# Designs tried in a protein design run: peptides against a protein of PDB entry 6B4E. Part 54

Target 1, 295 residues: chain A of PDB entry 6B4E
Amino acid sequence: TNFDKISKMFWHYKDKIAQIKQDIVLPIKKADVNVRNLLSRHKRKINPKFGQLTNSNQQLFKIQNELTQLINDTKGDSLAYHWILNFIAKAVVHQAETEVRVKPESALPLGKLTLYLLVQFPELQELFMARLVKKCPFVIGFTCEIDTEKGRQNMGWKRNNENKWEDNTSYDERMGGILSLFAIITRLQLPQEFITTTSHPFPIALSWHILARICNTPLNLITNTHFVILGSWWDAAAVQFLQAYGNQASKLLILIGEELTSRMAEKKYVGAARLRILLEAWQNNNMESFPEMSP

## One batch from the design tools (peptide; made by RFdiffusion4, then SolubleMPNN)

Design b2_p13_7_s2 (from b2_p13_7, 7 letters changed)
Fold by OpenDDE base, seed 2:
Structure b2_p13_7_s2 (fold): chain B 295 residues (1-295), chain A 13 residues (1-13)
Amino acid sequence: as target 1 above (295 residues)
Amino acid sequence: PLEHPILSLEVEP
């Protein structure tokens, strides 16, 4: 693992966030009033859609179609188009932070919707990844120290208006929610209409990167959060990961579930304990995945 | 960091 390259990638996306603000968000405020009104209306229509997802594929397809139409309405203006995609990227990540964190299985319909949009609108991919990395650097296996304010900020910690850091549980849950969504996306197959003509934008190999990079992370940088997000990943993608990579996947699961947890046993991390339980379930031939969606 | 050859893989095996 080349951590210099990972760091460069991390900062690339951090820079991308700044670029998005300068090139998309701020300019639209000075755009034509008709464009601003259009985007305002579309924002109001789009925002609730992500919360309307259920375990129904029928409902998913309905929402896919509705969002597709709304996004297509903006394509006549490049700035408007990119603005609405950036809004969607932010909204999806926000949904992961709020809903998926408390109901991990909701990542499946959200992930399916997101993957569809990522393929249907390729310009969403960089916008979405930038937002993911900003909020949850774990998605690319980036870790830095959190003993400094800057380090915490880089790792996605939030502060309130009083400069008070969020509590550990809140941070862990948010990271778990975001990682669950990303993990789901990596293990989903492309919709049938795209599978033969389009490459997967965030394939299962990216899950491999997450696990491998975390395992190679200096142990002094490993926290409870690492184990929490590994557990979230496990619930979301372990079954499909094993299907994809077979014995190599098994080795990596053992590394995170057994060896990494053992190396950090003295810390008594709750997340590590849960990961051990997941490992044991797998060893007892009881590995579970999220239920499939209904027709 | 954990030492295992598999961890050096940054692409699909």
Scores: peptide ipSAE 0.031, ipTM 0.716, DockQ to the pose 0.674
Fold by OpenDDE base, seed 5:
Structure b2_p13_7_s2 (fold): chain B 295 residues (1-295), chain A 13 residues (1-13)
Amino acid sequence: as target 1 above (295 residues)
Amino acid sequence: PLEHPILSLEVEP
């Protein structure tokens, strides 16, 4: 693991967020009134769509089509197009922070929708990844110290208006929700219409990166959150990960479930305890996965 | 770090 490379990637996306604000978000405020009105209407129509997802593929396809039309309506203006994609990127991550956080299995329909949009609108990929890394650096295996204000900010910790940090539990749950979504995306197959012409934008190899990079992280930087997000990843993608990489996947699952938890046993992390339970379930041939969606 | 050999292998996207 090259941590310098990971750090460079992290800061690349941090810079991208700043660029998005300067080049996309702020300029729209000065755009033609008709463009602003269009985007306002589209924003209002798009925002509730993510909450309308269910375990139904039929409902998913309906929402995919609706969003596709709404996005296509903006393509006549490049700035408007990028603005709406950035809005979608933010909305998807927000849905992960709120809904997936409390109902992890909801990551499946959300992930399917997101993957479709990422392929259908390639310009969404960089916008989405930037938002993911900003909110949850774990998606690229980045970790830094959190004993400083800057460190906490870099790791996606939020402050309220009184500059008080969010609770540990809140942070853990948000990170778990975002990571669940990303994990699902990495393990999903491309829709049939794209599989022969397009490469997967965020393939299962990125799950490998997450696990490997966390295992290589200095132990003094490992927190309960690391184990929480590993557990979230496990629920979301472990079955498919094993299918993809076979024995090599098995070795890595043992490494996080047994070796990493053992190394940190003195900390008595709740997240680590859960990960041990997941490992034991797997060892007993009882690994669970999210249920497939209905037709 | 765990320093397991498997961790040196990172598949590029």
Scores: peptide ipSAE 0.031, ipTM 0.718, DockQ to the pose 0.898
Fold by OpenDDE base, seed 4:
Structure b2_p13_7_s2 (fold): chain B 295 residues (1-295), chain A 13 residues (1-13)
Amino acid sequence: as target 1 above (295 residues)
Amino acid sequence: PLEHPILSLEVEP
């Protein structure tokens, strides 16, 4: 693992966030009133869509079509188009932070929707990844010290209006939610209409990177959160990961489930305990995946 | 079905 490369990637996306603000968010405030009104209306229509997802593919397709139409309505203005995509990127991540954190299986429909949009609108990919990395650096296997204010900020910790850090549980849950979404995206197949025309924008190999990079992370930087997000990843993608990489996947799962947890046993992390349970379930031929969506 | 590429495992203890 080249940690310098990972760090550079991390800061690349941090810079991208700043660029988005300067080149997309701020300029739209000075755009034509008709454009601003259009975007305002579209925002209001888009916002509830993510919460309307269910375990139904029919409902998913409906929402996909509705969002596609709404996004296409903005293509006549490049700035408006990028603005709406950035809004969607933020909304998707927010949905992961709020809904997926409490109902992990909801990552499946959300992930399917997101993957569809990422392929349908390629410009969303960088916007989405930038937002993901900002909110949850674990998605690229980035870890830094959190003993400093800057370190916590880099790792996606939030402060309230009173400059108080969020509690550990809230942070863990948010990170788990975001990671669940990303994990789902990596293990999903492309929609049928795209499978022959484009490559997967965030393939299962990125899950490999997450696991491997965490395994290679200095132990003094490993926290409960690492185990929480590994557990979230496991629920979301372990079955498909094994299907993809077979014996090599098995080795990596053993490394995170057995070796990493054992090395950190003294810390008595609750996330590590859960990961051990998942490992044991797998060893007993009882690995579970999220239920497939209905037609 | 997903692709089934085989990646080498590189772990530094």
Scores: peptide ipSAE 0.030, ipTM 0.690, DockQ to the pose 0.076
Fold by OpenDDE base, seed 1:
Structure b2_p13_7_s2 (fold): chain B 295 residues (1-295), chain A 13 residues (1-13)
Amino acid sequence: as target 1 above (295 residues)
Amino acid sequence: PLEHPILSLEVEP
C-alpha cells in the first residue's frame, strides 16, 4: 500500500471541500433573489425525502423519481444545479451520521437511493466523495495520529459549541454509520436501466481498498474505531464481498478478523472483540447480511 | 466473480 498516494488523495478531497465553498456555496449567497428562492423551495422539498425511506422498493422508486424531477428543475442554471447536488451530498452523509449509526440496516435503502442519484447525476460523484472523505477518512483507508488537534480534525472528530470534543462512542458510531453507507454502495449492483450504459462509480473494489489499507496501516495508528468501522463494513458488505472475490475475499476477511485483531489483542478493544465474534459466526457458516428490501 | 483488485493480500511493513 502506497500511503503517500492515499494521503495525497485525502488532501485532494479536503481541497475540494474548500473549492466547493468558494465556487458553489458562497456565490449562491450573492445570486439574485429568484435563484435563492428557487433553491430554498427545493431544499425544503428534498430534505424530507431521505427520512421517508423505508425497507420498500416501491417507496424507494417513488422517492427516486421525485428527487430526479426536483434536481432536473435546476439544470437550467449551472450554479443552482451544483448547489443542489452539494446539498444532497451533505444530506445523505448526514443521514448516515444520524440514522444509519443507530439503525445500520437503514443503509440499504439509503445506499440504493444514493447510487441511483450518483449514476443519474454524475456531477454528484466528486461532491459526495469529498464529503465522505472529510467526514470519514476511513472510506479511502486514510489514517493519521489523533493525539493532536489537527490529527483529530483530519480524522473527522468534531467539537461542540463549547469547543469540547465529541465522546469516543459518538465518534465511533458516526464513523460506523458513514462507513456502512459507503460499504453498501460499493456492493450494490447498478440499477437495471444503467447496467449497459455506465460503469459503477464506486465499485466493490473500493471495499477491497479499505480492508487492505487498514491491514497495512502501522499498528501504532490502529484504534478501536478501526475495528468498529470494520465491523460495520462486515455487516454491510461481507456476504457480497465473498461472492465477488471468492477465495481471495476469504483471505482478506481472515486478515482483518483473525490476524489484525490478534496483533492488537493487548489493547483489548471492544470493536476488535465484536469483529472476532463476526469472524467466528462466519466460521460456523452463519454469516448474515441485511434483510433484502420488500417489493 | 469480479476482477481481483491490484492490491496485496499480505500485510506490508
Scores: peptide ipSAE 0.033, ipTM 0.702, DockQ to the pose 0.091

Design b2_p13_7_s3 (from b2_p13_7, 7 letters changed)
Fold by OpenDDE base, seed 2:
Parts: C-alpha cells; sequence; structure tokens
Structure b2_p13_7_s3 (fold): chain B 295 residues (1-295), chain A 13 residues (1-13)
C-alpha cells in the first residue's frame, strides 16, 4: 500500500470540494433569475425522490426516469447542470448518513439509483467522490490520527453549534451508513443498457482497496470505527466480493475478520466483536447478503 | 477473472 498516493488522493478531493464551492455553488447565486428559479424548483422536486425508494425495481425505474428528466432540463446551462449534479451528490450522501444508517438494506435501492445516475451523467462521478471522501475518508482507505482537531475534521467528525464533537456512536453509525452505500455501488453490475458500452465507474476493485489499505494501516491509528465500517462493508458486499475474487477474496476476509481483530483484541472494540461474528457465520457457511429487490 | 495481490497486515505500532 502506497500511503503517499492515498494521501494525495484524499487532498485532491478536499481541494475539489473547495473548487466546487468557488466555481459552482457561489457563482450560481449571481446567475440569471430564470436559472435560479429553475434550480430552486428542481431542487424541491429532486430532494424527496431519494426517500421514495423502496425494495421495488419498478419504483426505482420510475424515480430514475423522473430524475433523468429533471437533470436533462438543466443541460442548456453548464453551470446549472453542474450545480444540480452537486446537489444530487450531497443529497445521496445525506441519505446514506440518515436512512442507510438506520436501515442498511436501503443501501441497495439507493446504490442502484446512484450507479445509474453516475453512468448516465458522468460529470456526477467526481462531484460524488469528492463528497464521499469529505464525509467518509474510509471509502478510499484513508486514515489519520484523531487526537487533534484537524485530524478529527479530516476524518469527517462533526461539531455542533457549541463546538462539541459528535458522540462516538453517532460518528460510527454515520460512517457505516456512507460506507454501506459505497460498498453496494462497487459490487453492483451496470444496468443492462450500459453493460456492453460503459466501464463501471466505481468497480469492485475499490472494495479491495478499502480492505487492503485498512489492513496496512498502522495499528495505532485503528479505532472502533474501522471495525464498524468493515462490518458495514461485509453486510453490503462480502458475498459479491467472494464471487469476484474467489480465493484471494477469502484470504483478505480472513485478514480483516481474524488477523486484524486478533491484533486489536486488547482494545475490546464492539465493532471488532461484530466483525468476528460475521467471520464465524461465514466459516459456518451462513454468510448473508441483502435481499434482492422485487420486480 | 478479476484478481489482485494479497497484502500483508501491518504490524506497525
Amino acid sequence: as target 1 above (295 residues)
Amino acid sequence: PLSHPILSLSVEP
């Protein structure tokens, strides 16, 4: 693992967030009134769509079509188009922090929708990844110390209006929700209409990178959160990961489930205990996956 | 088939 490259990628996306604010978010406030009105209307229509997802493919396709039309309406103005995509990127991540956090299986319909949009609108890819890395650096296997204010900020910790850090449980659950969504995206197949003409924008190899980079992270930087997000990843993608990489996948699952948890046993992390349970279930041929969506 | 090299677990303190 080249940690210098990971750090460079992390800071690239931090810079991208600043660039998005400067070049997309702020300029739109000075845009033509008709453009601002269009975007305001579209924002109101788009925002509830993510909460309207169910375990139904029919409902998914309906929402895909509705969002596609709404986004296409903005293509006449490049700034408006990028603004609406950035809004969508933020909304998807927010949905992961709230809904997926409490109902992990909801990551599947949300992930399918997101993957469709990422392929249909390629400009969404960098906007979405930048937002993911800002909110949950674990998606690229980045870790830093959290003993400093800057370290906590880099790792996506929130502060309230009184400058108090969020509770450990709240942080763990938010990170788990975001990572569940990303894990689902990496293990999904492209929609049928794209599978022969387009490469997957966030393929299963990115799941490999998450696991491998965490395994190579200095042990003094490993926290309960690392085990929580590994557990979230496991529920979301372990079955498909094994299908993709076979014996190599098995070795990596053993590394995170057995070796990493054993090395950190003295910490008695609750997340590590959960990950051991998942490992044991797999060893007993009881690995579970999220249920497939209905027609 | 997709494949990647297996990495060793870090033993760094």
Scores: peptide ipSAE 0.018, ipTM 0.627, DockQ to the pose 0.097
Fold by OpenDDE base, seed 1:
Order: sequence, then C-alpha cells, then structure tokens
Structure b2_p13_7_s3 (fold): chain B 295 residues (1-295), chain A 13 residues (1-13)
Amino acid sequence: as target 1 above (295 residues)
Amino acid sequence: PLSHPILSLSVEP
C-alpha cells in the first residue's frame, strides 16, 4: 500500500469539491431565472425518488426511467446538467447517511440505482466520488489522526451549530451507512444493457483496496470506526467478494476479521467484537448477504 | 508496534 498515493487521491477529491463549488454551485446562483426555476422544479421531482425505492426491481426500473428523463431534460445547458448531477450525488450520499444507516439492506436498491446513473451519466462519477471521499474517506482507504480538529474534519466528522462534535455512535453509523452503499456498488454487476459496452466505474477491486489499505494502516491510527465500517462492508459485499477472488479473498477476510482484531484487542472496540462475530459466522458456514430484490 | 503484512491485489487463477 502506497499511502502517499492514497493521500494524493484524498486531496484530489477535496480539491474537486472546491472546484464543484466554484464552477457549478456558485455560477448557477447567477444564472437566469428560467434556468434556476427549471433546476428548482427538477430538484423537487428528484428528491422524493430516492425515498421511493423498495426491494422491488420493478419499482427500481420505474425510478431509473423517471430520473433518466429528468436528467436528460437538463442536457441542453451544460451548467444545469452538471448542477443536477451534483445534486444527485449529494442526495445519494445523504440517503446513505440517513436511510442506509438505520436499514443497511436498503443499500442494495440504492446502489443499483446509483450504479445505473453512474453508467448512464458518466459525468456523475467524479462528482459522486468526490462527495463520497469528503463524507467518508474510508471509501478509498484513507485514514489520518483525529486528535486534531483538522484531522477530524478530514475524516468527515461533523460539528453542530454549537461547534460540538457529533457523538462517536452517530459518526460510526454514518460512516457505516456510506461505506455500505459504496461496497454494494463495487460488488454489483453492470446492468445487462451496459455489460458489453462499458467498464464498471467502481469495480470490486475497490473493495480490495479498502480492506488492504486498512490492514496496512498504522495501528495507532486504527479506531473503532475502522472496525464498524469493515463490518458494514462485510454485510454488504463479503459473499460477492469471496466469489470474485476466491482464496485470496478468504485470506484478506481472515486478516481483517482475525489478525487486525487480535492486534487491537487491548482497545476492546465494540466494532471489532462485531467483526469477530461475523468471522465466526463465516467459519461456521453461515455468511449472510442482503436479500435479493424481488422481480 | 507490530508490523502489518504488505497486501496487494492478487487474483487466484
């Protein structure tokens, strides 16, 4: 693991967030009233769609088509198009922070929708990844110290209006929700209409990167959150990860589930205890995956 | 401090 490369990637996306603000968000505020009205209407139509997802492929396809139409309506204006995609990127991550946080299995329909949109609208990819990295650096295996305010900020910690940091449980759950979504995306197959014409934008190899990078992270930087997000990843993608990489996947699962937890045993992290339980379940041939969606 | 093994992507044939 090259941590310099990971750091460069992290800061690349931090810069991208700044660029998005400068080049997309701020300019639209100065756009003509017709463009602003169009985007306001589209925003209002798009927002409810994410909450309308169910464990139904039929419902998924309906929403995919509706969103596709709404996004296509903006393509006549490049700024409007990029603005709506950035809005969608933010909305998807927000759903992960709120809904997936409390119902991890909801990551599956959300992930399928997101993957479809990422392929259908390639410009969404950088916007989405930038938002993910800002909110949850774990998606690229980035870790820094959280003993400083800047360190906490870099790792996606939030402060309330009173400048109080969010509690550890809230942070852990949010990170778990976001990571669950990303993990799902990495393990999903492309829709059939794209499989022969397009490469997967965020393939299963990115799950490997997350696990490997965490395993190689200096132990003094490992926190309970690392184990929480590994557990979230496990629930979301471990089965498919094993299918993809076989024995090599198995070795990596043992490394995170047994070796990493053992090395950090003195900390008595709750997340680590849960990850040990997941490992033991797997060893007993009881590894679970999220239920498949209905037709 | 205990060292971690260096992990890289490898796919079993």
Scores: peptide ipSAE 0.017, ipTM 0.613, DockQ to the pose 0.302
Fold by OpenDDE base, seed 4:
Structure b2_p13_7_s3 (fold): chain B 295 residues (1-295), chain A 13 residues (1-13)
Amino acid sequence: as target 1 above (295 residues)
Amino acid sequence: PLSHPILSLSVEP
């Protein structure tokens, strides 16, 4: 693992967030009134759709089609198009922070929707990844110290209006929710209409990177959150990860589930205990995946 | 088919 490269990637996406603000978000405020009105209407129509997802593929396809039409309506204006995609990127991550956080299995329909949109609208990919890295650096295996304000901010910690940091549980759950979504995306197959013509934008190899990079992270930087997000990843993607990489996947699962947890045993992290339980379940042939969606 | 990468990990002792 080259940590310098990971750091460069992290800061690339941090810079991208700043660029998005300057080049997309701020300019639209000065755009033509008709464009602003269009985007306001579309925003209002788009925003509820992420909460309308269920375990139904039919419902998913309906929402996919509706969103596709709404996004296509903006393509005549490049700024409007990028603005709506950035809005979608933010909305998807927000849904992960709120809904997936409390109902991890909801990552599956959300992930399917997101993957469809990422392929259908390639310009969404950088916008989405930038938002993910900003909110949850774990998605690229980035870790820094959290003993400083800047370190906490870099790791996606939030402060309230009273300048108080969020509690550890809230942070852990948010990170778990976001990571669950990303993990799901990495392990999903492309929609049938794209599978023969398009490469997966965020393939299962990115899950490999997450696990490997965490395993190579200096132990003094490993926190409970690392184990929480590994557990979230496990629930979301471990079955498919094993299918993809076979024995090599098994070795990596043992490394995170057994070796990493053992090395950190003195910390008595709750997340580590949960990950150990997941490992044991796997060893007993009880590894579970999220239920498949209904037709 | 996607080939799996060679596992190369280093963990602090």
Scores: peptide ipSAE 0.020, ipTM 0.635, DockQ to the pose 0.079
Fold by OpenDDE base, seed 3:
Formats: C-alpha cells, structure tokens, sequence
Structure b2_p13_7_s3 (fold): chain B 295 residues (1-295), chain A 13 residues (1-13)
C-alpha cells in the first residue's frame, strides 16, 4: 500500500470540492432568473425521489426514468446540467447518511439507482466521488489522526451550531451508511443495456483497495469507526467479493475479521466485536447478503 | 507519517 498516493488522491478530491463551489455552485447564484427558477423546480421534484425507493425493481425503474427526464431537461445549459448533477451527488450521499444508516438494506435500491445515473450521466462520477471522499474518506482507504480539529474535519466529523463535535455513535453510523452505499455500488453489475458498451465506473477492485489499505494502516490510527465501516462493507458486499476474488478474498476477510480484531482486542471496540460475529457466521456457512429486490 | 505496513497484505489489484 502506497500511502503517499492515497494522500494525494484525498487532497485531489478536496481540491475538486473547492472547484465545484467556485465553478458550479457560486456561478448559479448569479445566473439568469429563468435558469434559477428551472433549477429550483427540478430540485423540488428530484429531492423526494430518493426517499420513494422501495425493494421493488418496478418502482426503481419508474424513478430512474423520471430522474433521467428531469436531468435531460437541463442539458441545454452546461452550468445548469452540472449544478443538477452536483445536487444529485449531495442528495444521494445525504440519503446514505440518514436512511441507510438506520436501514442498511436500503443501500441496494439506492445503489442501483446511483449506478444507473453514474453510467447514464458520466459527468456525475467525479462529482459523486468528490462528495464521498469529503464525507467519508474511508471510501478510498484514507485515514489520519483525529486528535486535532483539522484531523477530525479531514475525516468527515461534523460540528453543530454550538461548535460541538457530533457524538461517536452518530459519526460511526453515518460513516457506516455512506460506506454501505459505496460497497453496494462496487459489487453491482451494470444494467443490462450498458454491459456490452460501458466499463463499470466503480468496480469491485475499489472494495479490495478499502480493505487492503485499512489492514496496512498503522494501528495507532485504527479506531472503532474502522471496524464499524468494515462491518457495514461486509453486510453489503462480502458475498459478491468472495465470488469475484475467491481464495484471495477469503484471505483478506480473515485478515480484517480475525487478525485486525485480535490486534486491537485491548481496546474493546464494539465495532470489532460485531465484525467477529460476522466472521464466525461465515465460518459456520451462514454468511448473508441483503435480500434481492422484487420484480 | 503513515509508516510500516502492520499486516502483510500489501498487494492491490
């Protein structure tokens, strides 16, 4: 694992967030009133769609079509198009922070919708990844110290209006929700209409990077959150990961579930205890995946 | 200063 490269990638996306603010978000505030009104109407129509997802593929396809039409309506203006995609990127991550956090299996329909949009609108890919890295650096296997204000900010910790940090449980759950969504995206197959014409934008190899990079992270930087997000990843993608990489995947699952948890046993992390339970379930041939969606 | 790999799996595809 080359941690210098990971750090460079992390800061690349931090720069991208700053660029998005300067080149997309701020210019729209000064745009023509008709453009601003259009985007306001579209925002109001788009935002509730993510909460309307269910375990139904029929409902998913309906929402995909509705969003596709709404996004296509903005393509005549490049700035408006990029603004609406950036809004969608933010909304998807927000849905992961709120709904997926409390109902992890909801990551499946959300992930299917997101993957469809990422392929249908390629410009969404950089916008979405930048937002993911900002909110949850674990998606690229980045870790830094959280003993400083800057360190906590870099790792996606939030402060309230009183400048108090969020509680550890809230942070852990949010990170788990976001990571669940990303894990699902990496293990999903492309929609049938794209399989022969398009490469997967965020393939299963990115899950390998997450696990390998965490395993190689200095132990003094490993926290309960690392184990929480590994557990979230496990629920979301472990079955498909084993199918993709076979024995090599098995070795990596043992490293995170057995070796990493054992090395950190003195900390008595709740997330580590949960990961041990997942490992034991797998060893007993009881590894589970999220239920498949209905027709 | 992310230094020395603690676990031996350093291979990334």
Amino acid sequence: as target 1 above (295 residues)
Amino acid sequence: PLSHPILSLSVEP
Scores: peptide ipSAE 0.020, ipTM 0.606, DockQ to the pose 0.248

Design b2_p13_7_s4 (from b2_p13_7, 5 letters changed)
Fold by OpenDDE base, seed 5:
Structure b2_p13_7_s4 (fold): chain B 295 residues (1-295), chain A 13 residues (1-13)
Amino acid sequence: as target 1 above (295 residues)
Amino acid sequence: PLESDILSLEVEP
């Protein structure tokens, strides 16, 4: 693992966020009134769509079609198109922070929707990844110290207007929610209409990177959050990960479930304890996955 | 850090 490269990638996406603000978000405020009105209406229509997802594929397809139409309506104006995609990127991540956080299995329909949009609208990919990395650097296996204000900010910690940090539990749950979504996306197959013509934008190999990079992270930087997000990943993708990589996947699962937890045992992290339980369930041939969606 | 043959195969995407 080359952590210098990971850091460069992290800062690349941080810079991308700043660029998005300057080149997309701020310019729209000065755009033609008709464009602004269009985007306002579309925003209002798009926002509730993510909350309308259920365990039904039929409902998913309906929402996919509705969003596709709404996005296509903006393609006549490049700035408007990029603005709406950036809005969607933010909304998806926000849904992970709120809904997936409390109901991890909701990551499946959200992930399917997101993957469809990422393939249908390739310009969404960089916007989405930038937002993911900003909110949850764990998605690329980035970790830094959190002993400083800047360090906490870099790791996605939120601070309120009174400069009070969010609670540890809140942070852990948000990170878990976002990571669950990303994990689901990495393990999903492309929709049938794209599978022969398009490469997966965020393939299962990215899950490999997350696990491997965390395993190689200096132990003094490993926190409860690392184990929480690993547990979230496990619930979301472990079964499919094993199917994809077989024995090599098993080795990596043992590294995170047994070796990493053992090395950090003195910390008595709650997240680590849960991960040990997941490992034991797997060893007893009781590994669980999210249920498949209904037709 | 944990050392393993599998970790040595990790590369940047």
Scores: peptide ipSAE 0.029, ipTM 0.704, DockQ to the pose 0.683
Fold by OpenDDE base, seed 4:
Structure b2_p13_7_s4 (fold): chain B 295 residues (1-295), chain A 13 residues (1-13)
Amino acid sequence: as target 1 above (295 residues)
Amino acid sequence: PLESDILSLEVEP
């Protein structure tokens, strides 16, 4: 693992966030009133859609079509188009932070919707990835020390209006929620209409990178959060990961579930204990996946 | 299979 390269990628997306603000968000504030009104209306219509997802594919397809129409309505103005995509990127990540964190299986419909949009609107990909990396650097296997304020900020820790850091549980849950969504996206097949014409924008290989990079992370940087997000990933993607990479996947699952947890046993991390339980369930042929969605 | 083998090289002991 080349951590210098990972760091460069991390900062690339940090720069992208700044660029988005300067080139998309701020300019819209000075745009034509008709454009601003259009975007305001669309924002109001789009925002509730993510919460309307259920375990129903029928409902998913309905929402996909509705969002597609709403996004297409903005294509006449490039700035408006990019603004609405950036809004969607933020909204999806927010949904992961709030809903998926408490109901991990909700990542499946959200992930399906997101993957559809990422393929349908390729410009969403960089916007979405930038937001993911900002909020949860674990998605690219980036880790830094959190003993400093800057380190915590880089790792996606939030401060409230009183400059107080969020509690550890809240941070862990948010990271788990975001990682669950990303894991789901990586293990989903492209919708049938795209399989022959498009490559997967965030393929299962990215899950491999997450696991491998965490395994190679210096032990002094490994925290409870690492184990929490590994557990979240496991619930979301372990079955499909094994299907994709077979014996090599098994080796990596053993590395995170047995070796990494053992090396960190002295810390008695709750997340590590959970991951150990998942490993044991797998060893007993009881590995579970999220239930498939209904028609 | 080939891809998994290549990716496995990223895992260092």
Scores: peptide ipSAE 0.029, ipTM 0.700, DockQ to the pose 0.091
Fold by OpenDDE base, seed 3:
Structure b2_p13_7_s4 (fold): chain B 295 residues (1-295), chain A 13 residues (1-13)
Amino acid sequence: as target 1 above (295 residues)
Amino acid sequence: PLESDILSLEVEP
């Protein structure tokens, strides 16, 4: 693992976030009143859509169509179009932080919706990835020390209005929710209408990178959060990962579930204990996946 | 490193 390259990628997306603010968010504040009103109306219509997702494919398709229409309404103005996509990127990640963290299986319908939008609107891909890396650097296997304020900020820790850091449990759950969504996206097949014409924007290989990079991370940088997000990834994608890479997938699952947890046993991380349980379930032929959505 | 060793192998069907 070349960690210098990963760091460069991390800072690339940090720069992208700054660019988005300068080139998309701030200019809209000075845009024509008609454009601002249009975007305000669309924002109000789009926001509730993510919460309307269920385990129904029919409901998913309905929401996909509604969002597609709303986004297409903005294509006549490039700035408005990019603004609405950036808004969607933020909203999807927010949904992962709030809903997926408490109901991990909700990542499946959210992931299907997101993947559809990423393919239908390619400009969303960089906006979404930048937001993911900002909020959860684990999605690219990036890790830094959290002994400093800057280190914690880089790893996506939040502060409240009193400048107090969020508690460890809240951080772990948020990271787990975001990683669950990303893991689902990587293991989903493209919608039928795109399979023959488009490459997957975030393929299963990105899950491979996450696992491999964490395994190669210096042990002094490994925290409970690493094990929590690995457990979240496991629930979301382990079955499909094994289907994709077979024996090589098995080796990685054993490395994270057995070897990494053993090396960190002295820390008694709760996340590591859970990952051990998942490993044992797999060894007993009881590996589970999220339930498939209804027609 | 672990990543290079594993990624160099052929992907299973």
Scores: peptide ipSAE 0.028, ipTM 0.694, DockQ to the pose 0.232
Fold by OpenDDE base, seed 2:
Structure b2_p13_7_s4 (fold): chain B 295 residues (1-295), chain A 13 residues (1-13)
Amino acid sequence: as target 1 above (295 residues)
Amino acid sequence: PLESDILSLEVEP
């Protein structure tokens, strides 16, 4: 693992967030009134769509079509188009922080929708990844110390209006929700209409990177959160990961489930205990996946 | 060690 490369990638996306504010968000406030009105209306229509997802593919396709139309309506103005995509990127991540956090299986329809949009609108890819890395650096296997305010900020910790950090449980759950969404995206197949014409923008190899990079992270930087997000990843993608990489996948699952948890046993992390349970379930031929969506 | 184990792993097609 090249941690210098990972760090450079992390800061690239941090810079991208700043660029988005400067080049997209701020300029739109000075845009023509007709454009601002259009975007305001579209924002109001788009925002509830993510909460309207169910375990139904029919409902998914309906929402896909509705969002596609709404986004296409903005293509006549490049700034408006990028603003809408950035809004969508933020909304998807927010949905992961709130709904997926409490209902992990909701990551599947959300992930399918997101993957469709990422392929249909390629400009969404950088906007979405930047937002993911800002909110949950674990998606690229980045870790830093959290003993400083800057370190906590870099790792996606939130502060309230009184400058108080969020509690550990809230942070762990939010990170788990976001990571679940990303894990689902990496293990999904492209929609049928894109399989022969487009490569997967966030393929299963990115799941490999997450696991490998965490395993190579200095042990003094490993926290309960690392085990929580590994557990979230496991629920979301372990079955498909094994299907993709076979014996090599098995080795890596053993490394995170057995070796990493054992090395950190003295810390008695609750997330590590859960990961051990997941490992044991797999060893007993009881690895579970999220249920498939209905037609 | 974990690092050595991970470096020895290759992604299967």
Scores: peptide ipSAE 0.029, ipTM 0.714, DockQ to the pose 0.421

